# Designs tried in a protein design run: peptides against a protein of PDB entry 3B8E. Part 6

Target 1, 230 residues: chain A of PDB entry 3B8E
Amino acid sequence: PFLIFIIANIPLPLGTVTILCIDLGTDMVPAISLAYEQAESDIMKRQPRNPKTDKLVNEQLISMAYGQIGMIQALGGFFTYFVILAENGFLPIHLLGLRVNWDDRWINDVEDSYGQQWTYEQRKIVEFTCHTPFFVTIVVVQWADLVICKTRRNSVFQQGMKNKILIFGLFEETALAAFLSYCPGMGVALRMYPLKPTWWFCAFPYSLLIFVYDEVRKLIIRRRPGGWVE

## One batch from the design tools (peptide; made by RFdiffusion4, then SolubleMPNN)

Design b1_p8_5_s3 (from b1_p8_5, 3 letters changed)
Fold by OpenDDE base, seed 4:
Structure b1_p8_5_s3 (fold): chain B 230 residues (1-230), chain A 8 residues (1-8)
Amino acid sequence: as target 1 above (230 residues)
Amino acid sequence: LPVFLPPL
């Protein structure tokens, strides 16, 4: 989010508070839950990692986490952001370079794509209104990310959903996201304004895409061991 | 190790 904010000079898509709510809030229990995941079938037939040659964080993991899944998650977040701003009169093309005037407190006549003028206060309400649905979008795509992280090779359908701590984590992160989004006073305390229930669905195609993408990847790995997809 | 990484 922040990189595109700098490069494209768009209004801030995700706030620091919402990022902290992800990193320290919604993702903590899900991440811990993976420590309780059952070993994949036939793991004892695999050679142990060589601690001298095999990195814990390898190029494959970086490529998968940041280069593939992380990019789909970011696209999902930005999709929600652009939809909300478009519904508020700001088309995606109009947002490019708008940050300079958007963040200026002295400019109270920033025009939207339809010629409507927006005060600084109105713009900040819309910006903070985007942060909560972006946050919720991240939580929804993280459901898929957590589920795909259960295994390296086996399908989730082969592994099953037997990890009760992971299931608890999915409910906890969702409940926490709902709490942060809808609890009275969150707009004042966290600058997280309530979102329309419809915004929860904006991430669903991306969450499904992440899941399908990884299941297809794992299917290819299972059918073609030693391929470039590993 | 599948690492669940929060989006930065």
Scores: peptide ipSAE 0.037, ipTM 0.756, DockQ to the pose 0.043; fails the geometry check
Fold by OpenDDE base, seed 1:
Structure b1_p8_5_s3 (fold): chain B 230 residues (1-230), chain A 8 residues (1-8)
Amino acid sequence: as target 1 above (230 residues)
Amino acid sequence: LPVFLPPL
């Protein structure tokens, strides 16, 4: 989110507080839950990594996590952001370069795509109204990310959902996201304004895409061991 | 894969 904010000079898509709520709130219990995952059925058929030559964080891991899954997650977040701003009169093309005037507190006549003028206060309400659905979108795409992380090669359907701590993590992150989104005073405390219930569904296509993408990847790896996809 | 946010 921050890279596109700098490059495109758009209104801030995701606030620092919402990022902290993800990194220190919603992602902690899910990440810990992976330590309790049952070993894959083929783990004893694989050679151990060479600690001298094989990196823990390799190019494949970076490519998958940041380059593939992370890009789909970012697209989901930005989709939600652009839809909310478009519903409030700001079309995606109009947002390019708008940050300079958007963040200026002395400009109270910033026009939207329809010629409606927006005060600084109104613009900040809309900006912070985008942060909460972007945060919820990340939580919903993280459901798929957590589920695909259960296995390296086997399908989730082969592994099953037997990890009770992971199921608890999915419930906890969703409950925390709902709490932060709807608890009275969160607009003042965290700059997180309540979202319409319909915004929870905006991320579902992207969450499904992440899941299907990884299941297809794993299927290819199982059928063609030693391919460039592995 | 680690669960982490993209830098975007």
Scores: peptide ipSAE 0.048, ipTM 0.791, DockQ to the pose 0.042; fails the geometry check
Fold by OpenDDE base, seed 3:
Structure b1_p8_5_s3 (fold): chain B 230 residues (1-230), chain A 8 residues (1-8)
Amino acid sequence: as target 1 above (230 residues)
Amino acid sequence: LPVFLPPL
């Protein structure tokens, strides 16, 4: 989010506190749960990694994690952000360069796309109203990310959902996201204002896209071993 | 892994 915030000078799409809630809150238990995943049925057909030549973090992992899945997740978050701001009178084109005036506490007449003036307090309410749905959007797309991370080659339908710790992680991250979003005082403490329940569904297409994308990728790998996709 | 670090 910060790269686009700097380059496009848009209002802050995701706050530092919300990022910390992801990195230190919702992601930890799910990530730990992967250590308890059962080995894939084909694991004994794979050669052991050569510790001298094979990196633990390779180009394929970086490409998949940051270049493919991470980009879909970011698009989901930004989609939610732009929809909320548009519903509040700020069209996406109008957000370009707006940060300078948006963040100025002395400017109380920032116009939206319809000529409505917004006070600093009103703008900050809308900004923090975007942070919570963006955070929840990330959690919803992380459900798909966690599920696809269960396997490298086999379908999730072949592996199954037998990892009880992973299932617990999915419930825990969702419960934590709901707690942070709806607990009284979170607007003051974390700058996370409560969101309409409808915003939880905004990420569902992206979560489904991640899941389908990875299942198709894995299907291609299984059908064409040693292809450019592997 | 913070899959989100570059696009976020």
Scores: peptide ipSAE 0.043, ipTM 0.783, DockQ to the pose 0.037; fails the geometry check
Fold by OpenDDE base, seed 2:
Structure b1_p8_5_s3 (fold): chain B 230 residues (1-230), chain A 8 residues (1-8)
Amino acid sequence: as target 1 above (230 residues)
Amino acid sequence: LPVFLPPL
């Protein structure tokens, strides 16, 4: 999000406080829950990692987490952001370079794609109205990410959903996301304005895509051991 | 464990 905000000079898609609520709020219990996941059925057939040569965080993990799954997550968040701004009169092309005037408190006549003028206060309301749905979008795509992280090679259908702590984590992060989105005063405290219930569904295609993508990847690994996909 | 780093 922040890289595109700098490069494209668009209105801030996700607030810093909202990012902290992801990292320190919604992700903690899910991440801890993975420590309680049952070992894959084939794990004892693999040689142990060589602690001298093999990194814990390797290029494959970086490519998967940031280059593949992280990109789909980012696309999901930005999709929600662009849809909300388009519904408020700001088409995606019009947002390019708009940040300079958008963030200026003295400019009260910023035009949208339809020639409507927006005051600074109105612009900040719509900006903060984007932050909460972007946050919720991240939580929804994280459901898929957490579920795919249960296994490296086996299908989730082979592993099953036996980890009760992980299931608890999915409910906890969702409940926390709802609390942060709808609790009175969150607009003042966190700059998180309430979202329409329909915005929860914007991420569902991306969450499904993440799940299907990883299941297909794992299927390829199982069928072709030692391939470049491993 | 892919640390759920929010896509920054």
Scores: peptide ipSAE 0.038, ipTM 0.766, DockQ to the pose 0.044; fails the geometry check

Design b1_p8_5_s4 (from b1_p8_5, 4 letters changed)
Fold by OpenDDE base, seed 2:
Structure b1_p8_5_s4 (fold): chain B 230 residues (1-230), chain A 8 residues (1-8)
Amino acid sequence: as target 1 above (230 residues)
Amino acid sequence: PPIYIPPL
């Protein structure tokens, strides 16, 4: 998110405080819950890792986490961001380079894609209105991310949802996201303005895509052991 | 042109 913000000079899609709420708030309990996941049914059929040659964190894992799943998560967040801004008169192309004038408090006549002028205060309301839905979008795609992290090779349907701590984590992160989004004073404290309930659904296609993508990946691994997908 | 609608 931050790289695109710098390169494209678009209005800030997600605040730093909001990012901290993701990393330290909504993702903490879910991440811990993975430590309680049951071993996969076939784990004892595999050879042990060679500690001298096999890295715990390998290129395939990094590619999966950041190059594949992380990219889909980022796309989901930016999709929500662009939809909100487009509905408020700012088409994606118009946002390129707009940050300079957007963040200038002395410019009160920034035009949108339709020639409507926006004051600084109006622009900041729209900006902070994007932060909360972006945050919620990340939480929604994290549901899928957490669920796919239950296993490396087996389907979630083979593993099941028996980890009660993980289930608790999913509810906890969702409740926390709702709290941070709608509790009075969060606009002042966290620059998180409340969002319409409909924005919770904006990320659902991406969450589903993450889940399906990983299940297909795991299916390929099971059918073709030792392939590049593992 | 779209009209600005507050989030709530």
Scores: peptide ipSAE 0.023, ipTM 0.650, DockQ to the pose 0.064
Fold by OpenDDE base, seed 5:
Structure b1_p8_5_s4 (fold): chain B 230 residues (1-230), chain A 8 residues (1-8)
Amino acid sequence: as target 1 above (230 residues)
Amino acid sequence: PPIYIPPL
């Protein structure tokens, strides 16, 4: 988020507080839950791997896959950000370079893409209104990320959803996201303004994409053992 | 108008 903020000079898409809520709030219980995941059924059918070559290659490929998933997650967040700003009169092209005037408290006549003028206060409200949906978008795509992390090779449908701690983690992170988004005073305390319930759905296509991407990856691994995808 | 829920 910060890299695009610096390069494109757009209004801040995700605040420091929201990042802390992700890193320390919503991700902790899910991450711990993975330690309790059951072993995959195919472990006994896997051929012995060379400890010097095969582990390093697999770690690199896994790292690349998670890197790609992380990019899809970021794209989901930015999609939500651009949709919200576009619905409020700021088209994506108009946001490029706008930060300089956007963050200036003495400029109260910043024009949107349709010629409407926005005060500093109005701009900050819509900015902070983007932070919360961006945060919620990350939580929704993290559902898919957590579910795909249950297995390395088997489909989630083969593994099942038997890990009660993981299920609890999914509910906990969602409940925490709802609490931080809608609890009275969070706008003042955390600059997390409440979002319309419809914004929760903006991430769903990206969450589905992550799930499908990883299931297809795993399917390829199962059909072509020793391929570049493993 | 902005599409947001005003802060309480």
Scores: peptide ipSAE 0.023, ipTM 0.672, DockQ to the pose 0.037
Fold by OpenDDE base, seed 4:
Structure b1_p8_5_s4 (fold): chain B 230 residues (1-230), chain A 8 residues (1-8)
Amino acid sequence: as target 1 above (230 residues)
Amino acid sequence: PPIYIPPL
């Protein structure tokens, strides 16, 4: 988020504190939960042909898949950001390069895509209104990430939701998202304004996309063992 | 007037 903010000179999509809350709050418990996930019975049954090379290749491919999932997560966050700003009169193309004027407190006539002028205060309200849904979007796509990360090869439907720690992680990150979104004072403390419940659904297409992507990947791995998708 | 997403 911050890199795109610098490169594209768009209004800040997510605050540094919220990013920190994602990295430390929402990602750590899931990561710990995955460490306690039961090993896939099928992985345990098949020794790699070459324990050194095949394991390293598989680990690299898994890392690449997680990197791709992370990119989809980021895209989901930015999608929510662009939707919110578009609904408030700022189309994505208009946001490019707008940061300089957006962040200038002395400019109170910044035009949106429809020629409407926005005061500094009005712009900051909509900006901080974007931070919370962006954060919530990340949590919602992380639900999918957590669920799919239960297994490396098997479908979630085969492995099931047996890991109590993973389930706890899903509740924890959701509770954190609700806390940061709706607790009084979060707008002042974290620049996270409350969001309408409908904004929780903005990420669902991306969460579904992540789920489908991984299930298809796993299906390909199961049908074509030793393929490049592993 | 600008459209705002009102908080809850």
Scores: peptide ipSAE 0.024, ipTM 0.654, DockQ to the pose 0.031
Fold by OpenDDE base, seed 3:
Structure b1_p8_5_s4 (fold): chain B 230 residues (1-230), chain A 8 residues (1-8)
Amino acid sequence: as target 1 above (230 residues)
Amino acid sequence: PPIYIPPL
């Protein structure tokens, strides 16, 4: 988010406080929960790996997979951001370079893509209205990320959802997202304006995409052991 | 043009 904000000079897609809520609020319990995940059922069936060669290849492939997943997560957040701004009259092309005028409190006549003028206050309302759905989008995509992290090779359907701490983590991050989105005063305190319930569904295609992508990856690994995908 | 009220 921050890199595209700097490179494209677009209005701030995700506030610093909202980023802190993701990194410290929604990610902590899920990350801890992975330490309690059950060993994959196939660990006992694998021959002893060469600790030098097989770890290096696996770490590189895992790193690439997480990098790709992280890119899909970012795309999901930005998609939600662009949809909200487009619905408010700011098409994606018009946002390029707009930050300078957008953040200037003395410019009260910033035009949208349709020639409508926006005051500084109105622009900040729209900006803060983007922060909450972006945050919720990340949480919904994190559901898929956390679930796929349960296993490296086995399908989630083979591993199951037996880790109660992970289930609690999913509940906690969702409850926190709902609290931050709908608790009175969060707009003033955190610059997180309330969102319509429909915005929760904007991330679902991306969450599903991540899940399907990883399940297909794992399926390929299971069918072609020792392939370049492992 | 109609002011689009942001979905609060």
Scores: peptide ipSAE 0.023, ipTM 0.625, DockQ to the pose 0.062

Design b1_p8_6_s2 (from b1_p8_6, 4 letters changed)
Fold by OpenDDE base, seed 1:
Structure b1_p8_6_s2 (fold): chain B 230 residues (1-230), chain A 8 residues (1-8)
Amino acid sequence: as target 1 above (230 residues)
Amino acid sequence: RVLFPPDL
């Protein structure tokens, strides 16, 4: 988020407060829940890890989790951001370089893609209205991320959803996201304006993509052990 | 001049 904000000079897509709500709020209980996940059904058939040669977290797992999945998550957030701004008259091309005038409180006639003028207050309302759906988008893609993290090799359909703490984590992060999005005063306290319920669905294609991508990856690993995807 | 208020 912040890198694209600097490079493209677009209006701020995700606030610092929303980032803190993700890191300290919505991701904490889900992450802890993975400690209670059942061992994969084939764990007794695998050779023991060599503690001298085999990394606990290999570079490939890091590249997948932080690189590929993280990029899909970021794309989901930016998609939601661009859709909301486009529905409010700001097409993606028009947002490039707009930040300087957008953030200037003395400019009250910033034009959108249709020649409509926006006051500073109106621009800040739509900006903060983007922060909440971006946050919710991250929570929705985190559902898929948490579910795929249940296993390294086995399908989630083979592992099942037996971890009650993980199910509670999914409920908790969703309930917290709803609370932060819809509780009165959150616009003043956190600069998180309420979102239309329809914005929750903007992330669903990306959440499904993450899930399918990882299930296909795991399927390839099961069929071709020692491949470049492992 | 705002022609269409933001549908927030």
Scores: peptide ipSAE 0.024, ipTM 0.655, DockQ to the pose 0.064
Fold by OpenDDE base, seed 4:
Structure b1_p8_6_s2 (fold): chain B 230 residues (1-230), chain A 8 residues (1-8)
Amino acid sequence: as target 1 above (230 residues)
Amino acid sequence: RVLFPPDL
C-alpha cells in the first residue's frame, strides 16, 4: 500500500497503524496456528530429502510462490480501494497525482472524475472509509493464504481442516477485523470508518483466486514431482 | 458540492 501511495501519489489506501494491526494482530494467531498443523499425510512416506540441495531450491520456489500470492493479496486490496473510490466519484486515473491536493486541508474544491467538488473533510471521510475495507480485504485474502499454507504439496481437501487452532485463528482474525471495523471510536483512533457488510465480499474473488492458484500449483507438484513449481 | 456523499 505505502509504496504505491508514494509512487502513484494516490490518496492513502491503508493507514500505517492499520498495517501494523494486520502484521501484528490478524497474522499472529494464524501464523502460530500453522505450527500446530498436522503433518501432510504422505510426509512420513517420502524419502528423506537432501537437506542441503532440496531444501534451498524448494524454499526458494516456495518463497517465490508466496511472493506471488502476496502480490495477489495486494492487488485485492487495491481493487477494493479503487472500487470504493470509483463508486464515490474518483476513477483510478483521476487518483494519480491527486494526493498533494487531496491532503491539503486548505483546498476544499478538489474535483472528482465527474466535476463534483469535495471539501477536505469529505475527502478524509472517503479516505478513511477506504482504509477499513482495504484492511478487511487483506483479512479475507489471508483466509485463503492461511488455508493454503496448511500444506506444501497435498490439497487442502486431502489434508482437511483438522487443525482446530488454525480454524480458531481464522475466526480470531475475522473477529479482530470486525472489532476494528465496527467498534465505536475506531474512526478516531485508527482512522477506520465502519463499512457496509457488502464490502466484505469485494475480496472474495481474490481469495478464491489465491486458493485456486495454490491448489493448481499443488496439483502440478503432485503430478510432476521435481517440477519447477515445487 | 458533493452530490453523492461517501458510501459508508
Scores: peptide ipSAE 0.037, ipTM 0.654, DockQ to the pose 0.066
Fold by OpenDDE base, seed 3:
Structure b1_p8_6_s2 (fold): chain B 230 residues (1-230), chain A 8 residues (1-8)
Amino acid sequence: as target 1 above (230 residues)
Amino acid sequence: RVLFPPDL
């Protein structure tokens, strides 16, 4: 988010407070829950790693998890951001370079893509209205990310959802997202304005994409052991 | 005229 904000000079898609709520609020319990995940049913069928040749953490696995999944998560958030701004008169191309005038309190006549003038207060309402759905989008894609992290090789359908702490983590992050989105005063306290319930669904295609992508990856690994996908 | 009022 922040890199694109700097490079493209767009209005702030995700506030610093919302980032902190993701990193410290929504991700913490899910991450801890993975420590309680059962070993994969095939773990005892795998040969012990050679401590001299086999790294504990496969660089390919790291690149997939942090590179590809993280990119899909960011794309989901930015998609939601661009949709909201487009529905409020700001087409994606018009947002490029707009930040300087957008953040200026003394400019009260910033034009949208349709020639409508926006006051500073109106622009900040729209910006903070984007922060909450972006945050919720990240939480919804995190559901898929957490679920795919249950296993390295087996399908989630083979592993099942027996980890009660993981289920609690999914509930907690969702409840926190709902609390931050709908609790009175969050717009003032956290710059997170309420969102329409429909915005929760904007992330679902991305969450499904993450899930399907990882299940296909795992299927390939199971069918072709020692392939370039491991 | 606000064409697209922010829906809060």
Scores: peptide ipSAE 0.036, ipTM 0.658, DockQ to the pose 0.047
Fold by OpenDDE base, seed 5:
Structure b1_p8_6_s2 (fold): chain B 230 residues (1-230), chain A 8 residues (1-8)
Amino acid sequence: as target 1 above (230 residues)
Amino acid sequence: RVLFPPDL
């Protein structure tokens, strides 16, 4: 998020507080829950690893998977951000380079894509209104990320949802996201303004994309063992 | 116009 803010000079898509809420709040219980995941059912059918050649962790697979998934997550957040700003009169092309005038408190006549003028206060309200849906978008894509992390090779449908701590983590992160989004005073305390319930659905295509991407990857690994995707 | 201001 912050790199695109610097490169494209767009209004700030995600605040520091929202980043901290992701890194320390919503991801903590889910990450701990993975330590309690049961071994995959095929572990007894796998050949013994060669301790001289086979690393415990495939660095390339992990780097590629987390890198690609992280890009899809970021894309989901930015999609939500651009949709909200477009619905408020700021088309994506108009946001390029706008940060300088957007962040200037003395400019009260910043025009949107339709020629409407925006005061500094109005611009900051819409900016902080983008932070909460961006945060919620990350939580919704994290549902898919957590579920796909249950297995390395087997489908989630083969593994099932037996990990009660993981299920608790999904409810906890969602409840925390709802609390931070809708609790009175969060706009003042955290600069997290409430979002319309419809914005929760904006991330669903990306969450589904992550899930389908990983299930297809795992299917390829199962059908073509020793491929570049393993 | 900001679509998400609380209905003030």
Scores: peptide ipSAE 0.022, ipTM 0.639, DockQ to the pose 0.039

Design b1_p8_6_s3 (from b1_p8_6, 3 letters changed)
Fold by OpenDDE base, seed 1:
Structure b1_p8_6_s3 (fold): chain B 230 residues (1-230), chain A 8 residues (1-8)
Amino acid sequence: as target 1 above (230 residues)
Amino acid sequence: RVIFPPEI
């Protein structure tokens, strides 16, 4: 998020407080829940890990989890951000370089893509209205990320959803996201303005994409052991 | 003139 904010000089897509709410709030219980996941059904059929040669976390797993999945998550967040701003009159191309004038409290006539003038207060309302849906988008894509983390090789359909702590984690992160989004005073306290319930669905295509991508990856690994996808 | 107030 911050790299694009700096390079493109766009209005701030995600606030620091919302990032802290992700890292300390919504991701904590889900991450702990993975410690209670059942072993994969084929674990006793696998060769024991060689402690001298086999890393605990494969570089390929790291590259996939933090690289590819992280990019899809970021794309989901930015998609939501651009859609909200476009619906409010700011097309993506118009946002490029706009940050300097956007953040200037003395400029009260910033034009949108349709020639409408926006006061500083109106711009900040729209900006903070983007922060909450971006945050919720991350939570929704985290559902898929958490579910795909249940297994390395087996399909989630083979593993099943037997981990009650993981199911509780998914509920908790969603409930926390709803609380932070809709609790009175969150706009003042956290700069998280309430979102329309429809914005929860904006992330669903990306969440589905993450899930399908990982299931296809795991399918390839099962069919072609030792391939470039492992 | 704000023609379209942000539909929050």
Scores: peptide ipSAE 0.020, ipTM 0.646, DockQ to the pose 0.065
Fold by OpenDDE base, seed 3:
Structure b1_p8_6_s3 (fold): chain B 230 residues (1-230), chain A 8 residues (1-8)
Amino acid sequence: as target 1 above (230 residues)
Amino acid sequence: RVIFPPEI
C-alpha cells in the first residue's frame, strides 16, 4: 500500500492505523494458532531432512507465501479501493498524482473524473470510506491465507478443521474487523468509516483464488514429487 | 452517512 501511495501519488488507500490493526490485531492470533496445528498425516512418510543440503525453510515456500499470496492480497485491497473511488466519481487514471491536491485542506474544488467539485471534507469522507473496505478485504483474504497455511502438501480437506485455536483466530479477526467497521465513533478515532455489508463480498473472489491456487499447487506437489513447485 | 453512490 505505502509504496504505491508514494510512487503513484494516489489518495491514501489504507491508513497507518488500519495497517497497524492488520499487522498487530488481525494477524497475531491467526499466526499463533498455526503453532497449534497438528502435523500433516503424511509427515512420517517423508524422508528426514538432510541438514547439510536441505534448508529448514525452503526459499521456494517463502517466495510463494510472501510473493504470490501477498500480491493477490494487495491486489484485492487495491481493487476494492479503485471500485469505491470509481463509484464516487474518481476513475483510476484520475487518481494518479491527485494526492497533493487531495490532501490540501485549502483546496475545496478538486474535480473528479466527471467535473464534480469535492471539498476537503467530502474527499476525506470518501478516503476514510475506502480505508474500512480495504481493511475488511485484507481480513477476508487472510481467511484463505490462514487456512492454506495449515498444510504444506496435504489438501485442507485431508487435514480438516480440527484446530479450535485456528477457528477462534478466524472468528476473532472477523469480529475485530466488524467492530472496527461498525462501532460508533470509529470514523473519528481510527478514520474507519462504516461500510455497507455488500463490500464484505468484494474480497470473496480473491479469497477463493488464493484457496484454489494453493490447493492446485498442493495437488501438483502430491502428483509430481520433486518438481519445481515444491 | 457514508456517501456510497446510490444503488444503481
Scores: peptide ipSAE 0.019, ipTM 0.626, DockQ to the pose 0.061
Fold by OpenDDE base, seed 4:
Structure b1_p8_6_s3 (fold): chain B 230 residues (1-230), chain A 8 residues (1-8)
Amino acid sequence: as target 1 above (230 residues)
Amino acid sequence: RVIFPPEI
């Protein structure tokens, strides 16, 4: 979020505090839960790969796949951001370079894409209105990421949802997202305004994309062992 | 129209 904020000079998509809540709050328990994921049913049946050669290549390929998933997650967040701003009169193209005027409290006549003028206060309301849905979008795409991270090769349908700690992590991050979204005072404390429940669904296409992407990846790995996708 | 006005 912050890199695109700097490069594109768009209104701030996600606050620093909300980023910290993602990195330290929503991701921590899920990440720990993955350490307790049961080994894939086939890993224990495979001969140990050469840990010096096969591990490094596999780690690099896995790192690239997770990097790609992270880009899809970020794209999901930005999608939600652009949808919210577009529904409030700011089309994506109009947001480019708008930050300077957007953040200036002395400019109270910033026009949207339809010629409607926005006061500084109104702009900050809509900006902070974007923070909560962006955060929730990240949590919702993290559901898919966490679920797919259970396995390196097996389908989620093959491995199943046996890790109770991972399931707990999914509930914890969701509960945290709900708390941050709906607890009184979060608008003042975190600049996170309350979210209409309908916006939780905005990320679902991206969660599905992540899931499908990884299931296809794993399917390719299963059908073509030693391929570049492994 | 602000879609999510803060609850004032």
Scores: peptide ipSAE 0.019, ipTM 0.614, DockQ to the pose 0.042; fails the geometry check
Fold by OpenDDE base, seed 5:
Structure b1_p8_6_s3 (fold): chain B 230 residues (1-230), chain A 8 residues (1-8)
Amino acid sequence: as target 1 above (230 residues)
Amino acid sequence: RVIFPPEI
C-alpha cells in the first residue's frame, strides 16, 4: 500500500491503524490455527527428502507463491479503493498526483473527474471511508489464503475442513472486521467509517482467484512431480 | 456519494 501511495501520489488507501488491525488483529488467530492442521493424507507415501539433492529451491518456490498471493491480495484492496473513489467522482487517472492537493487543509475546491468541488473535510471522509472497505477486502481475501494454507500438495477438498480452530479463526477475523467497521465511535477512535454491506462482495472475485490459483498449482504439482511449480 | 456521510 505505502509504496504505491509514494510512487503514484494518490490519496492514502490504507491507514496505519487499519494495517495494525490486520497484522495484530485479524491475522493472529488464523496463523495460530495453522499449527493445529492435520498432516496431509499422502505424507506417509512420500519418499524421504534427500537433504543433498532436494534443494532449498522448494523454499524459494514457496516464498514466490506467497509473494504472488500477497500481490493478488494487494490488488484486491486497491481495486476496492479505486471503485469507491470512482463512485464518489474520482476516476483512477485523476487520482495520480492528487495527494498534494488532497492532503492540503487550505484547499477546499479540489475538483473531481466531473468538475465537482470537494472541501478538505469531504475529502477526508471519503478517504477514511476507503480505509474500512480496504481492510474488509483484505479479510475476505485472507479467507482464501488461510484455506489454501491447509495443504501443500493435496486439494483442500481432499483435506477437508476438520480443523475447528481454523474455522473459529475465520469466524473471529470476520466478527472483528464487522466490529471495527460498524461499532459506534470507530470513526472517531480509529478513523474507520462504516461501509455498506455491498462492499464486502467487492473482494469475492479476488478471493476466488487466490483459491483457484492455488488449487491449479497443487493440481500441477500432483500431475507433474518435480516440476518448477513445486 | 460517501457511503455513510456523517449527519452534518
Scores: peptide ipSAE 0.022, ipTM 0.601, DockQ to the pose 0.041

